# Peptides against a protein of PDB entry 5JXT: the designs that were tried, part 69

Target 1, 319 residues: chain A of PDB entry 5JXT
Amino acid sequence: SLLPKKEINVYIGMSEMQVKWYQKILEKDIDAVNGAGGKRESKTRLLNIVMQLRKCCNHPYLFEGAEPGPPYTTDEHLIYNAGKMVVLDKLLKRIQKQGSRVLIFSQMSRLLDILEDYCVFRGYKYCRIDGSTAHEDRIAAIDEYNKPGSDKFIFLLTTRAGGLGINLTTADIVILYDSDWNPQADLQAMDRAHRIGQTKQVVVYRFVTDNAIEEKVLERAAQKLRLDQLVIQQGRAQVAAKAAANKDELLSMIQHGAEKVFQTKGAFGTMAEKGSQLDDDDIDAILQAGETRTKELNARYEKLGIDDLQKFTSESAYE

## One batch from the design tools (peptide; made by RFdiffusion4, then SolubleMPNN)

Design b2_p15_2_s1 (from b2_p15_2, 6 letters changed)
Fold by OpenDDE base, seed 5:
Structure b2_p15_2_s1 (fold): chain B 319 residues (1-319), chain A 15 residues (1-15)
Amino acid sequence: as target 1 above (319 residues)
Amino acid sequence: SRKPLVYLENPPPAP
């Protein structure tokens, strides 16, 4: 029988460079961040801020002029300038050592471009699929990854392109480098490895930048998933349509952790303490803390009814 | 590949 998947949210501090870029994003639109625009503030402006903050949480090199150079190199700076890359780099060594194979999902094809250069730099053999990959190349990449004795360790996928009906049961580890606004897209991504034909325990690591917009993206996705489940169970089809964040929700998400980001002169959490010098014990501590916070997050939403989940704003996360 | 303008080391794989 297929073993149940284990899901762990991995809460990761920002690098010093991420903190600096996160501050700059907030400062550029400070009036919108402070809610000073009131009813005149456009939802589009807030969505743009959210998208820039999510880019920052993934990698600062997603911004023009962020990468140091010329000359531009593929070197350790690609890793230490993003907290998620530091954790990924250590985690992939463990995954490889245990004889596992890994799917890495992102919403951002431009992040996969960075991950390709990282794979080359570390000597990791990989396949890639995104939304621009031709059908024939997609089939070829899947077949190359799934073939008996494949030397491809990593599959890089955009969540939506990788979620479409493919079997990747030759991988047992899934890394969600970021989260979709639709939690079902992430579930569909996990189900590429967690399907009939899987012989190993599937483990899913969901990377979440701590004290940043991504915590609120995750909370909203968890809320939506629970709501969708309850709506299906109760036969109430009409509830799914109200799931678009309003202006106040977007503003609250943008404001989350902003004060602490402005007060921070360096990196966050374990990234401040160890930076790129994370050891195996530091990774174990991050994974253990993540497992605890994952249980707490799930337990919070499991207790809520449909009416509570519809009223639940990000403000009640601190009660 | 992130395709920076000037590579010293580890050029991206050719498209």
Scores: peptide ipSAE 0.142, ipTM 0.595, DockQ to the pose 0.084
Fold by OpenDDE base, seed 4:
Structure b2_p15_2_s1 (fold): chain B 319 residues (1-319), chain A 15 residues (1-15)
Amino acid sequence: as target 1 above (319 residues)
Amino acid sequence: SRKPLVYLENPPPAP
């Protein structure tokens, strides 16, 4: 029988560099961040800010001129400048020691480009597919990864490209490096490993930058998922309307943690305490804290009815 | 491999 997947949100502090870039993104659009644009603030501007903040949460080198150089090197700076990379680097060492194989999903193909260089730097053998990968190359990459005795440890995927019905049951670990706005896309990604033919306990690690916009992206996704589940259970198919984030919701998401980010000198959380010097105990503490917060998050939404969940979705069908 | 990311038409200035 297929074991239930274990899902853990891994809450990760920003590196010092991420904090600096997060501040700069907010400062550049401070009037929009403060809501001073009012009704005149374009949804497009807010969506752009959201996108920049999400890039920052993933890796500061997603910004032009962020990577130190020339000379440009592939070295430890690729890791320590992003909290998610620091945690990923330690987690992958553990996963490898356990004889597990891992799928890493991101929304950002450009983050996969960074992860490729990281894989090369660490000597991890990998496969990659994204939205630009030709069909034949995608088949070849899947076959190479799934091959009996494959030496490929990591599969790098964009969430949507990985969602296309492929079987990756030769992996037992899934890392969602970032979250999709649509929780169904992430579920579809997990279901590449969590499918008939899986013989191991699938564990899903969802990376979430703490005190940042990604917490609100996750909350929104969890709300939507619960709403979708309740709608299916109650046969109320009409409620599943694509609740596109309104301006006020986008603004609230941008503002989340912004004050604390502005007040912060240096890194956040465990990144401030240990930076790249995380040990196995630190990883265990992060995972344990994440498991607790995951249970608390789920318990918040499990208690909510459709009407309560709809209040958080900008499309109340009745105004 | 990471290419020089032209991803910000207007990057925040380097620190």
Scores: peptide ipSAE 0.135, ipTM 0.545, DockQ to the pose 0.030; fails the geometry check
Fold by OpenDDE base, seed 3:
Structure b2_p15_2_s1 (fold): chain B 319 residues (1-319), chain A 15 residues (1-15)
Amino acid sequence: as target 1 above (319 residues)
Amino acid sequence: SRKPLVYLENPPPAP
């Protein structure tokens, strides 16, 4: 029988470089961040800020001129300059030692380009599929990954490309390096490993930058998922959640953690305490804290009705 | 391999 997926949100502090770039993004559009544009503020401007903040949460090298150089190298700086990379690096070592195989999903093909360089740097054998991958090359990559005795440890996928009905049950670990605005896209990605033919417990690690916009992306995704479930259960097909965030929702998401980011000198959380020197106990603590916060997040939305789930509650950040 | 990130203008959202 297929075991239920274990889903764990992994809350990760920003590196010093991420904090610096996050501050710069907010400062560049400070009037929009402060809501000074009011009703005249462009929704497109707010969406652009959201996208830059999400890039920062993934890796600061997603910005022009962010990578240190010349000389430009593939070295430890690729890891320690992004909190998610520091955690990924330790987690992949553990996953490999356990004899597991891993799917890594991202929304950003340019993040997969960074992850390719990381895989080469660490000597991890990988496959890749994104939106630009030809159909024949997708089949070849899937077959190479799934073959008996495959030496491919990692499969790098964009969430949308990985959503295309493929079977990757030869992997038992799924890392969502970032989240889709549509929780169904992430579920479809997880369901590449969590299918008939899976023999192991599928574990899903969802990376979430702590005290940043990604917490609000996650909350919105959880809210939408619960709403979608209730709509199906109640037969109320017309209660389509407003798929697109309004201006006030986007502004609230941008503002989340911004004050603490401005006050922070250096890195956040475990990244400030340990940086790249995370050990196995630090990873266990991060995973345990993540499991607790995941249960709390789910419990928050499970008790809400359809009418409550249709409202974006900004207030839940202050309790 | 990562290229030096030119600010690829976010392609307009696909229609």
Scores: peptide ipSAE 0.143, ipTM 0.580, DockQ to the pose 0.023
Fold by OpenDDE base, seed 1:
Structure b2_p15_2_s1 (fold): chain B 319 residues (1-319), chain A 15 residues (1-15)
Amino acid sequence: as target 1 above (319 residues)
Amino acid sequence: SRKPLVYLENPPPAP
């Protein structure tokens, strides 16, 4: 029998560089962030701000001119300048020592380009598939990863490219480096490892930048997933259509944690205390806190009916 | 890789 997958949200503080870039993104569009644009503010502008904030949460080097240099190097700065990379670097060492193999999913092919340089820098053997990968190269990469005695530790995938029916049951760990707006895309990604032929307990780590836009992206995805489940159970197909965030919802998401980001002069949380010097105890604390918050998040949405799940709780970042 | 090899002081090995 296939064991049920274990899913854990891993809440990660921003690095000092991420805080500076997050502030810069908010300051550039401060009138929109403060809601001063009112009815005249375009939904497209708010969506663009959300996308820049999500890039910042992934890695500051996704912005032109963010990477220090010239000279441009592949070194420890690739890790310590992004909170997710600091946690990933420690987590991958643990995963490798356990004799596990890992799928890493992202929405951003440009983040996979950073993760390739990271894999080379750490000496991790990897495969890669994204939206631009030719069909023959996809088959070759899958076969190379799945072959008996494969020395490929990591598979790097865009969530959408990895969702296309492939079997990767030779991996037992899944890292969602970021979340899709559609929770079904993330489920389809997890189901590449969590399929018939899997012999191990599949564990899914979902990285979430704490005190940032990604918490609201996660909440919105969890709400949608619960709504989709209830609609299927109750036969109410008409309810699924309202899934697109409105302007006020997008504004509330942008404002979430913004005040605390503006007040912060350094990094957040464990990134402020230890930075790149995280030890195994710090990782265990992050995972335990994440497991607790994951249970709380799930319990919040399990109690809600369809009518409550259709209401976006516009809890202001100031409440 | 995140950048063309010509801009990297320590370029990753060619794939």
Scores: peptide ipSAE 0.139, ipTM 0.596, DockQ to the pose 0.071

Design b2_p15_2_s2 (from b2_p15_2, 5 letters changed)
Fold by OpenDDE base, seed 2:
Structure b2_p15_2_s2 (fold): chain B 319 residues (1-319), chain A 15 residues (1-15)
Amino acid sequence: as target 1 above (319 residues)
Amino acid sequence: SKRPIVKLENPPPPP
């Protein structure tokens, strides 16, 4: 029988470089961030800010002039300049020691290019597919990953490239490096490993940059997922969950943690305390805290009715 | 490096 998947949100502090770039993104559009544009602020401008903040949460080298050089090198700086890479680097060592195999999903093909350079640097054998990968090359990559005795440890995928029907049950670990706005896209990604033919416990690690835009992306996705479930259960097909965030929702999401980011000198959380020198106890603490916060998040939305879930809870942007 | 550097319409100034 297929075991239920275990999903854990992994809350990760920003590196010092990420904090500096996050500040600069906010400062550049400070009038929009402060809501000074009011009703006249364009939804497009706010969406652009959200996209830049999400890039920063993934890796600062997604920005022009962010990577130190010339010369441009692939070295430890690729890891320590992004909180998610620091945690990923430690987590992959643990996963490999356990004899597990891992799918890594991102929304950003450009992040997969960074992850390829990282895989080469660490000597991890990998496969890759994204939205630009030809159909034949996708089949070849899947077959190479799934073959008996495959030496491919990692599969790098864009969340949406893994279309309906791909079986990756030869992996038992799923890392969502970032989240889709649509929780169903992430569920479909998990279902590549969590499918008929899986023999192991599937574990999903969802990376979430703490005190940043990604927490609000996650909360909104959880709210939407619960609403979709209740609508199906109650037969109320007419409750179209507002699929797209409005301007006020986007503004609240941008403002979340912004004050603390502006006040912060250096890195956040465990990144401030230990930088890239996380030990196994630090990783266990991060995973345990993440498991607790995941249960709390789920419990928050499980208690809400359809009418409550349709109201965007603007919990204070200052909490 | 395979790392594509994204052109931001308005890049933040380098650190």
Scores: peptide ipSAE 0.090, ipTM 0.464, DockQ to the pose 0.029
Fold by OpenDDE base, seed 4:
Structure b2_p15_2_s2 (fold): chain B 319 residues (1-319), chain A 15 residues (1-15)
Amino acid sequence: as target 1 above (319 residues)
Amino acid sequence: SKRPIVKLENPPPPP
């Protein structure tokens, strides 16, 4: 029988560089962030801010002029300048030692480019599929990854490209490096490893930048997923969750953690304490804290009815 | 591989 998948949100502090870039993104559009544009603020502008903040949460080198150089080098700076990379780097070492194989999903093909450079730098053998990957190359990559005795440790995928019904049950670990706005896309990604033919316990690590927009992306996705489940269970197909965030929701998401980001000098959380010097105990602490927060998040939404789940209740970000 | 620079129309100045 297929074991239930274990899902853990891994809450990760921003690096100092991420904090600096996050501040700059907010400062550049401060009038929009403060809601000063009112009804005249374009949804497009807010969506652009959201996209930049999500890029920052993934890796600061997604911005022009962020990477040190020329010369551009692939070195430890690729890791320590992004909290998610620091955690990923330690987690992958553990996963490899366990004899596990890992799928890494992102929404951003350009993040996969960074992850390719990282894989080369660490000597990890990998496969890659994104939205631009030709059908034949996709088949070849899947076959190369799934073959008996494959030396490919990592499969890099865009979440949507991985959603296309492929079987990757030769992996037992799934890392969602970022979250989709549609929780079903992430579930479909997980179900590439969590499927008939899987012989191991599938573990899903969802990376979430702490005190940042990604928490609100996750909350919104969890809320939507619960709403979708309740709608299916109650046969109330008419409760189409407002598929797209409104301006006020986007603004609230942008504002989440912004004040603390402006006040912060340096990095956040474990990244402030240890930076790239995370050990195995730090990873265990992060995973344990993540498991607790995951249970709390799920318990919050499990208690909510359809009417509550239709309201984007940003709990007051102003306590 | 040149890491694909996401052109921000106005990148924030480097730190």
Scores: peptide ipSAE 0.067, ipTM 0.490, DockQ to the pose 0.030
Fold by OpenDDE base, seed 5:
Structure b2_p15_2_s2 (fold): chain B 319 residues (1-319), chain A 15 residues (1-15)
Amino acid sequence: as target 1 above (319 residues)
Amino acid sequence: SKRPIVKLENPPPPP
């Protein structure tokens, strides 16, 4: 029988560069961030802020003029300027050493470009699929990855492109580098490795930037997933449609951790203490803390009914 | 050269 997947949220501090860019994003639209626009503030403006903050959480080089240069080089700066890359770099060494193969999912094709450069820099053999990948090239990439004795260690996928019914059971590790707004897209991504024909324990690492917008994106996704499950179980199909973030929810998400970001002169958490010098014990501590927080997050939403899950989207703005 | 700014497929706005 297929073993249950193990899912762990990996909470990662921002690098110093991420903090600086996160501050700049908030400062650029500070009136909107402070709610000074009130009812006149555009939902589209708030969504744009959310998207910039999510880009920052993924990698600061997603912004024009962020990468140091000229010359533009692929070097250690590609790793140490993003907390997720620092953790990824250590985690991939461990994953490779244990004889595992890994799927890396992102919402962002431009992040996959950074990850390609990283793979080349580290000498990791990889395949790639995104939304622009031709059908024939998708088949070829899947076949190249899945072939017996494949030397391809990593498969880079956009979550949506990777969700389309493909079998990747030759991988046993899944990294969600970021989360989809629709938790079902992430589940579909996991199910590429966690499917009939898998012989190993599938482990899913979900990267989450701590004290930032992504924590609230994760919470909202977990809430939505629980709501969708309860709606299906209770036959109440009409409840699923109200899941679009309102302006106040978006504002609350943007404000989450903003004060701490403005007060911080440097990196966050383990990134402040160790930066790129994370050792195996630091990774174990991050994974253990992540496993605890994952259990706590799940336990919070498992106790809530449909009506509570619909209200809690508004009350989490004041905690 | 600048890293190719591969166009992020912006995740569609949450519905």
Scores: peptide ipSAE 0.090, ipTM 0.474, DockQ to the pose 0.042; fails the geometry check
Fold by OpenDDE base, seed 3:
Structure b2_p15_2_s2 (fold): chain B 319 residues (1-319), chain A 15 residues (1-15)
Amino acid sequence: as target 1 above (319 residues)
Amino acid sequence: SKRPIVKLENPPPPP
């Protein structure tokens, strides 16, 4: 029988470089961040800020002039400049040691480029599929990953490309490096490993930058998922969850953690305390805290009715 | 390799 997926949100502090770039993104459009545009503020402007903040949460080298150089090198700076890379680097060592194989999903093909450089730097053998991968090359990559005795440890996928019905049951670990606005896209990605033919417990690690925009992206995705479930259960197919955030929702998401980011000198959380020197106990603490917060998040939305789930709970940007 | 610097090119139009 297929075991249920174990899903754990992994809450990760920003590196010092991420904090600096996050501040810079907010400062560049501070009037929009403060809601000074009011009703005249364009939804497009707010969406652009959200996208830049999400890039920052993934890796600061997604910005022009962020990578140190010339010379441009692939070295430890690729890891320590992004909190998610620090956690990923430790987690992958553990995953490999336990004889697991891993799917890594991102929405950003350019993050996969960074992850390829990282895989080469660490000597991890990998496959890659994104939205530009030809159909034949996609088949070849899947077959190379799934073959008996495959030496490919990692499969790098865009969430969109991974959604295309492929079977990757030869992996038992799924890392969502970022979250989709549509929780169904992430579920479809997980279901590449979690399907008929899987013999192991599938574990899903969802990376979430703590005290940042990504917490609100996750909350919105969880809210939408619960709403979609209740609509199906109640036969109310007409309750289209508002797929797109309104301006006030986007503004609240941008403002979340912004004050604390402006007050922060250096890195956040475990990144401030340990930086790149996370040990196995630090990873266990992060995973345990993540499992607790995941249960709390799910329990929050499980108690809500359809009418409550249709309202964006703007918890104040100050809580 | 030069990791492609994301120019803040205009986000692709929302689908």
Scores: peptide ipSAE 0.066, ipTM 0.502, DockQ to the pose 0.022; fails the geometry check

Design b2_p15_2_s3 (from b2_p15_2, 7 letters changed)
Fold by OpenDDE base, seed 4:
Structure b2_p15_2_s3 (fold): chain B 319 residues (1-319), chain A 15 residues (1-15)
Amino acid sequence: as target 1 above (319 residues)
Amino acid sequence: SRRPIVKLKNPPAEP
């Protein structure tokens, strides 16, 4: 029988570099961040800020001029400058030692380019599929990864490219390096490993930058997922979940953690304390804290009715 | 490296 998947949100502090870049993104558009544009603020401007903040949460080298160089090198700086990379690097060592194989999903093909360079740097054998991958190359990559005795440890995928019904049950670990705005896209990604033919416990690690916009992306995705479930259960197909965030929702998401980011000198959380020097105990602590926060997050939305889940009021989830 | 030095038209200034 297929074991139920275990899902853990892994809450990760920003590196010092991420904090600096996050501050700069907010400062550059401070009037929009403060809501000073009011009704005149374009949804496009807010979506651009959201996109830049999400890039920052993934890796600062997604920005021009962020990577140190010339000369441009592939070295430890690729890891320590992004909190998610620090956690990923330690987690992958553990996963490999356990004899597991891993799917890594991202929304950003440009992050997969960083992850390719990281895989080469660490000597991890990998496959890659994104939205630009030709059909034949996609089949070849899947077959190479799924081959009996495959030496490919990692499969790098864009979430949407991985959603296309492929079978990757030869992996038992799924890392969502970032989250889709549509929780169904992430579920479809997980279901590449969590399917008939899986023989292991599938574990899903969802990376979430703590005290940043990604927490609100996750909350919104969790609300939507619960709403979709309740709509299906109640047969109320007419509850068109407002699929697109409004301006006020986007603004609230941008503002989340912004004050603390401006006040912060250096890195956040475990990244401030240990930086790249995380040990196995630190990873266990992060995973345990993540498991607790995941249960708490799920418990919040399980108690909410359809009407409450339709109100994307950040306030009503804290009352 | 496949890392495109994508010129973000409006990068945040270097730290």
Scores: peptide ipSAE 0.122, ipTM 0.591, DockQ to the pose 0.032
Fold by OpenDDE base, seed 1:
Structure b2_p15_2_s3 (fold): chain B 319 residues (1-319), chain A 15 residues (1-15)
Amino acid sequence: as target 1 above (319 residues)
Amino acid sequence: SRRPIVKLKNPPAEP
């Protein structure tokens, strides 16, 4: 029988470079961040801020002119300048030693380009599929990854491209480097490894930048998933989950952790204390804290009814 | 400008 998947949110502090870029994004649109635009503020402007903050949480090199250079090098700076890369680098070493194989999902094909450079730099053999990959190249990459005795350790996928019914049960670890706004897209990604033919315990690590917009993206996705489940169970087809965040919801998401980001002169959390020098004990502490917070998050939404799940709690960052 | 991330269609074969 297929074992239940284990899902763990991994909460990760920003690097010093991420904090500086996060501050710069907020400062550039400070009037919108402070709600000074009121009813006149465009939803499109707020969505653009959200998208830039999510890019920052993934990697600062997603911005033009952020990468140190010229000369442009592939070196340790690719890792230590992003909290998620520091944790990924340690986690992949552990996973490889365990004889596991990894699917890494992102919403951003440009992040997969950084992860390719990282894989080459670390000597990790990989496959890649994104939205631009031709059908024949997709088949070839899947077959190369799934072949008996494949030396390909990592499969890099965009969440949407990986959602297309493919079987990747030769991997037992799934890393969601970022989250989709639609929790069903992430479930479909996990289900590439968690299918009939899987012989191992599937473990899913969901990376979440701590004290940043990604916590609110995760909360909203968890709320939507629970609402979708309850609507199906109760036969209340008319309860269309408000699929799109309103302006006040987007503003609250942008403001979340912003004050603490502005007060911060360096990195966050374990990234401030150890930076790229995280050891195995630090990773175990991060995973244990993440497992606790994951249980708390799930327990919060499991207790809520449909009517409560339809209310977005606009807790501002000032509450 | 950021370094042109050359999308490697195929990972370079190890030399």
Scores: peptide ipSAE 0.063, ipTM 0.516, DockQ to the pose 0.071
Fold by OpenDDE base, seed 5:
Structure b2_p15_2_s3 (fold): chain B 319 residues (1-319), chain A 15 residues (1-15)
Amino acid sequence: as target 1 above (319 residues)
Amino acid sequence: SRRPIVKLKNPPAEP
């Protein structure tokens, strides 16, 4: 029988560079961040802020002029300037030593471009698929990854491109580098490794930037997933339609952790103490804390009924 | 490769 997948949210602090860029994003639109626009504030403006904050949580080099240079090099700065890259770099070393193979999913093809340069820099052999990958190249990449004795350690995928019915059961580790607004897209990504033909325990690591927008994206995704499950179970198909964040919720998400980000002069959370010098014990502590917070998050939403989840999503302002 | 990202045109205007 297929073993149940283990899911762990990995809560990661921002690097010093991420904190500085996160502050700049908030400061640029401070009136919108403070809710000063009221009913006149554009939902599109708030969505743009959310997207910039999510880019910052992924990697500061997603912004123009953020990468140090010229000269532009592929060195350790690619790693230490993003908290997720620091954790990824340590985690991949462990995964490789265990004889595991890994799928890395992101919403951002431009982040996969960074991860390609990282793979080359670390000497990791990889495959890639995104939304621009031709059908033939997609098949070739899957076959190259899945072939017996494949030396491809990593598969880089956009969540949507990777979600489309492919079998990647030759991997046993899944890293969600970021989360989709639709939790079903992330489940579909996990199910590429967690399917008939898998012989190992599938472990899913979901990276979440702590005290930032991504924590609220995760909470919302968990609420929506629980609501979708309950609606399916109760046959109430009409409830699932209220999926789009309203203005007050987008605002609440943007404001989450903003005060602490403005008060922070250096790196944040797990990155403040050790920075790029995380050891194996620091990774174990991060994973253990993540497992605890994952259980707490799940337990919070498992107790809620449809009406409570809808009220919580309405008080948290999702349509 | 992030080289297409390094073709990032203009630094954000200083305020």
Scores: peptide ipSAE 0.098, ipTM 0.520, DockQ to the pose 0.034
Fold by OpenDDE base, seed 2:
Parts: C-alpha cells; structure tokens; sequence
Structure b2_p15_2_s3 (fold): chain B 319 residues (1-319), chain A 15 residues (1-15)
C-alpha cells in the first residue's frame, strides 16, 4: 500500500546578504511598501515587488551585481549567501547517506541554474527539466533518472514542468525550494514521487523563508487548498476561490516581516547564530520546529468555514 | 556557470 506522504514546512532564516538585498528591495519602493499609493498604487507594481522579494528568498544571486566577481567562481559563497542553500546542502548530505533520491522543485528556472552549479560543485549527479526542455530531452532525462541502478541522485524541476503527469517514484524525497501560488501545482509536483509504484515513505520538505513574504504565500496557498476542499465537499461549485491576490492582500504580504527586516543587522534566526556551520542537531531542530509549525498552520485552516476562508484575514499580518 | 547574469528590470543598488 502507498504510505501517506509526510509534508514538513522548513522555516529558514535569511543570510546576511539576503537581509541586505531584501531591505534594498523594500527601500527602493518604500512608498508602495508603506501603502502611500493607496487606491492609486498599481497592482503591477506590487506584483513586481512580490516577485523581487521571492527572488531574494530563493537566492540573492538572482539579482544583477549580487554575485561577487570578477572572477566569478563556484564555491562555498554560493551556499552561505542563501539560507535555503545552507539548509539544502546539509539536508542533501543526510538524504544521500540514507540512500534516498530527491526531486527539487522551484518556480524559477534561474534558480535551477544556480542549483546545477551547486550540484557540480558538490559532485551530485542530477537530471533537469524546465519549461524550455524539449519533449525528447524530457523523456531522456526521466528515463536516465528512473533506470535501475541510476547514479542520478537529484532531479531538478520547475514545478509546472514536473506537473506534466510524469512518474518519478524512484525518488522518495521531494523538496519544494519555493511554493506556487496555486497549492494544486505543488500537490501535482509531489504526486510525481507519491504515486503507484512508490515503495518508500515519501517525505516533502517545503522551504519557507521565515519572517518574509514566503510565509504569506504559504498561508494563502493553505487557505486556498482548504477552501477548494470544502467547496468540493459541500457541492458549492460557485465559490470560485479568487485565484489572484488583490492589491491589499499583496500589500499585506509585502509588509509582513518588513519592519523586523529593516531593524535586522546581519542574518536571521539560525543563520545569525550558526551561519553556514549548521550541524546535524541544528538541522533536526529546524525540522522539528517546522513539523510543529506545519501542524499549527494546518489546524488553523481546518477550523475555518467557507465564509471565513473567503475573507483574507489581514489580522495575521500584524502578529 | 549557467547562472544567468540576471538583468533585473529594477535591480536594487549594489550593496
């Protein structure tokens, strides 16, 4: 029988470099961040800020001039300058030692380019599929990954490209490096490993930058997923969950953690305390805290009715 | 390196 998947949100502090770049993104559009544009503020402007903040949460080298050089090198700086990379680097070592194989999903093909350089640097054998990958090359990559005795440890995928009905049950670990606005896209990504033919316990690690916009992306996705479930259960087909965030929702998401980011000198959380020098106990603590917060997040939305879930609760933006 | 030199439409100023 297929075991239920275990999903754990992994809450990760920003590196010092991420904090500096996050501050600069907010400062550049401070009037929009403060809501000074009011009803006149462009939804497109807010969506652009959201996109830059999400890039910062993924990796600061997604910005021009962020990578140190010339000369441009592939070295430890690729890891320690992004909190998610620090946790990923430790987690992948553990996963490999356990004899597991891993799917890594991102919304950003440009993050996969960083992850390819990282895989080469660490000596991890990998496959890659994104939106630009030709159909024949997709088949070849899937077959190379799934073949008996495959030496490919990692499969790098864009979430949407990985959603295309493929079977990757030869992996038992799924890392969502970032989240889709649509929780169904992430579920479809997980279902590439969590499908008929899987023989292991599938574990999903969802990376979430703590005290940043990604927490609100996750909350919105969880709210939407619960709403979609209740609508199906109640037969209320007319309750189309508003797929797109409104301006006030986007503004609230941008403002979340912004004050603490402005006040912060250096890195956040475990990144401030340990930097790149995380040990196995630090990783266990992060995973345990993440499991607790995941249960709390799910329990919050499980108690809400359809009418409550249709209201974007701004109240969680000020806590 | 496959890391794109990313032209952000509005890059934050360098640190």
Amino acid sequence: as target 1 above (319 residues)
Amino acid sequence: SRRPIVKLKNPPAEP
Scores: peptide ipSAE 0.107, ipTM 0.554, DockQ to the pose 0.030

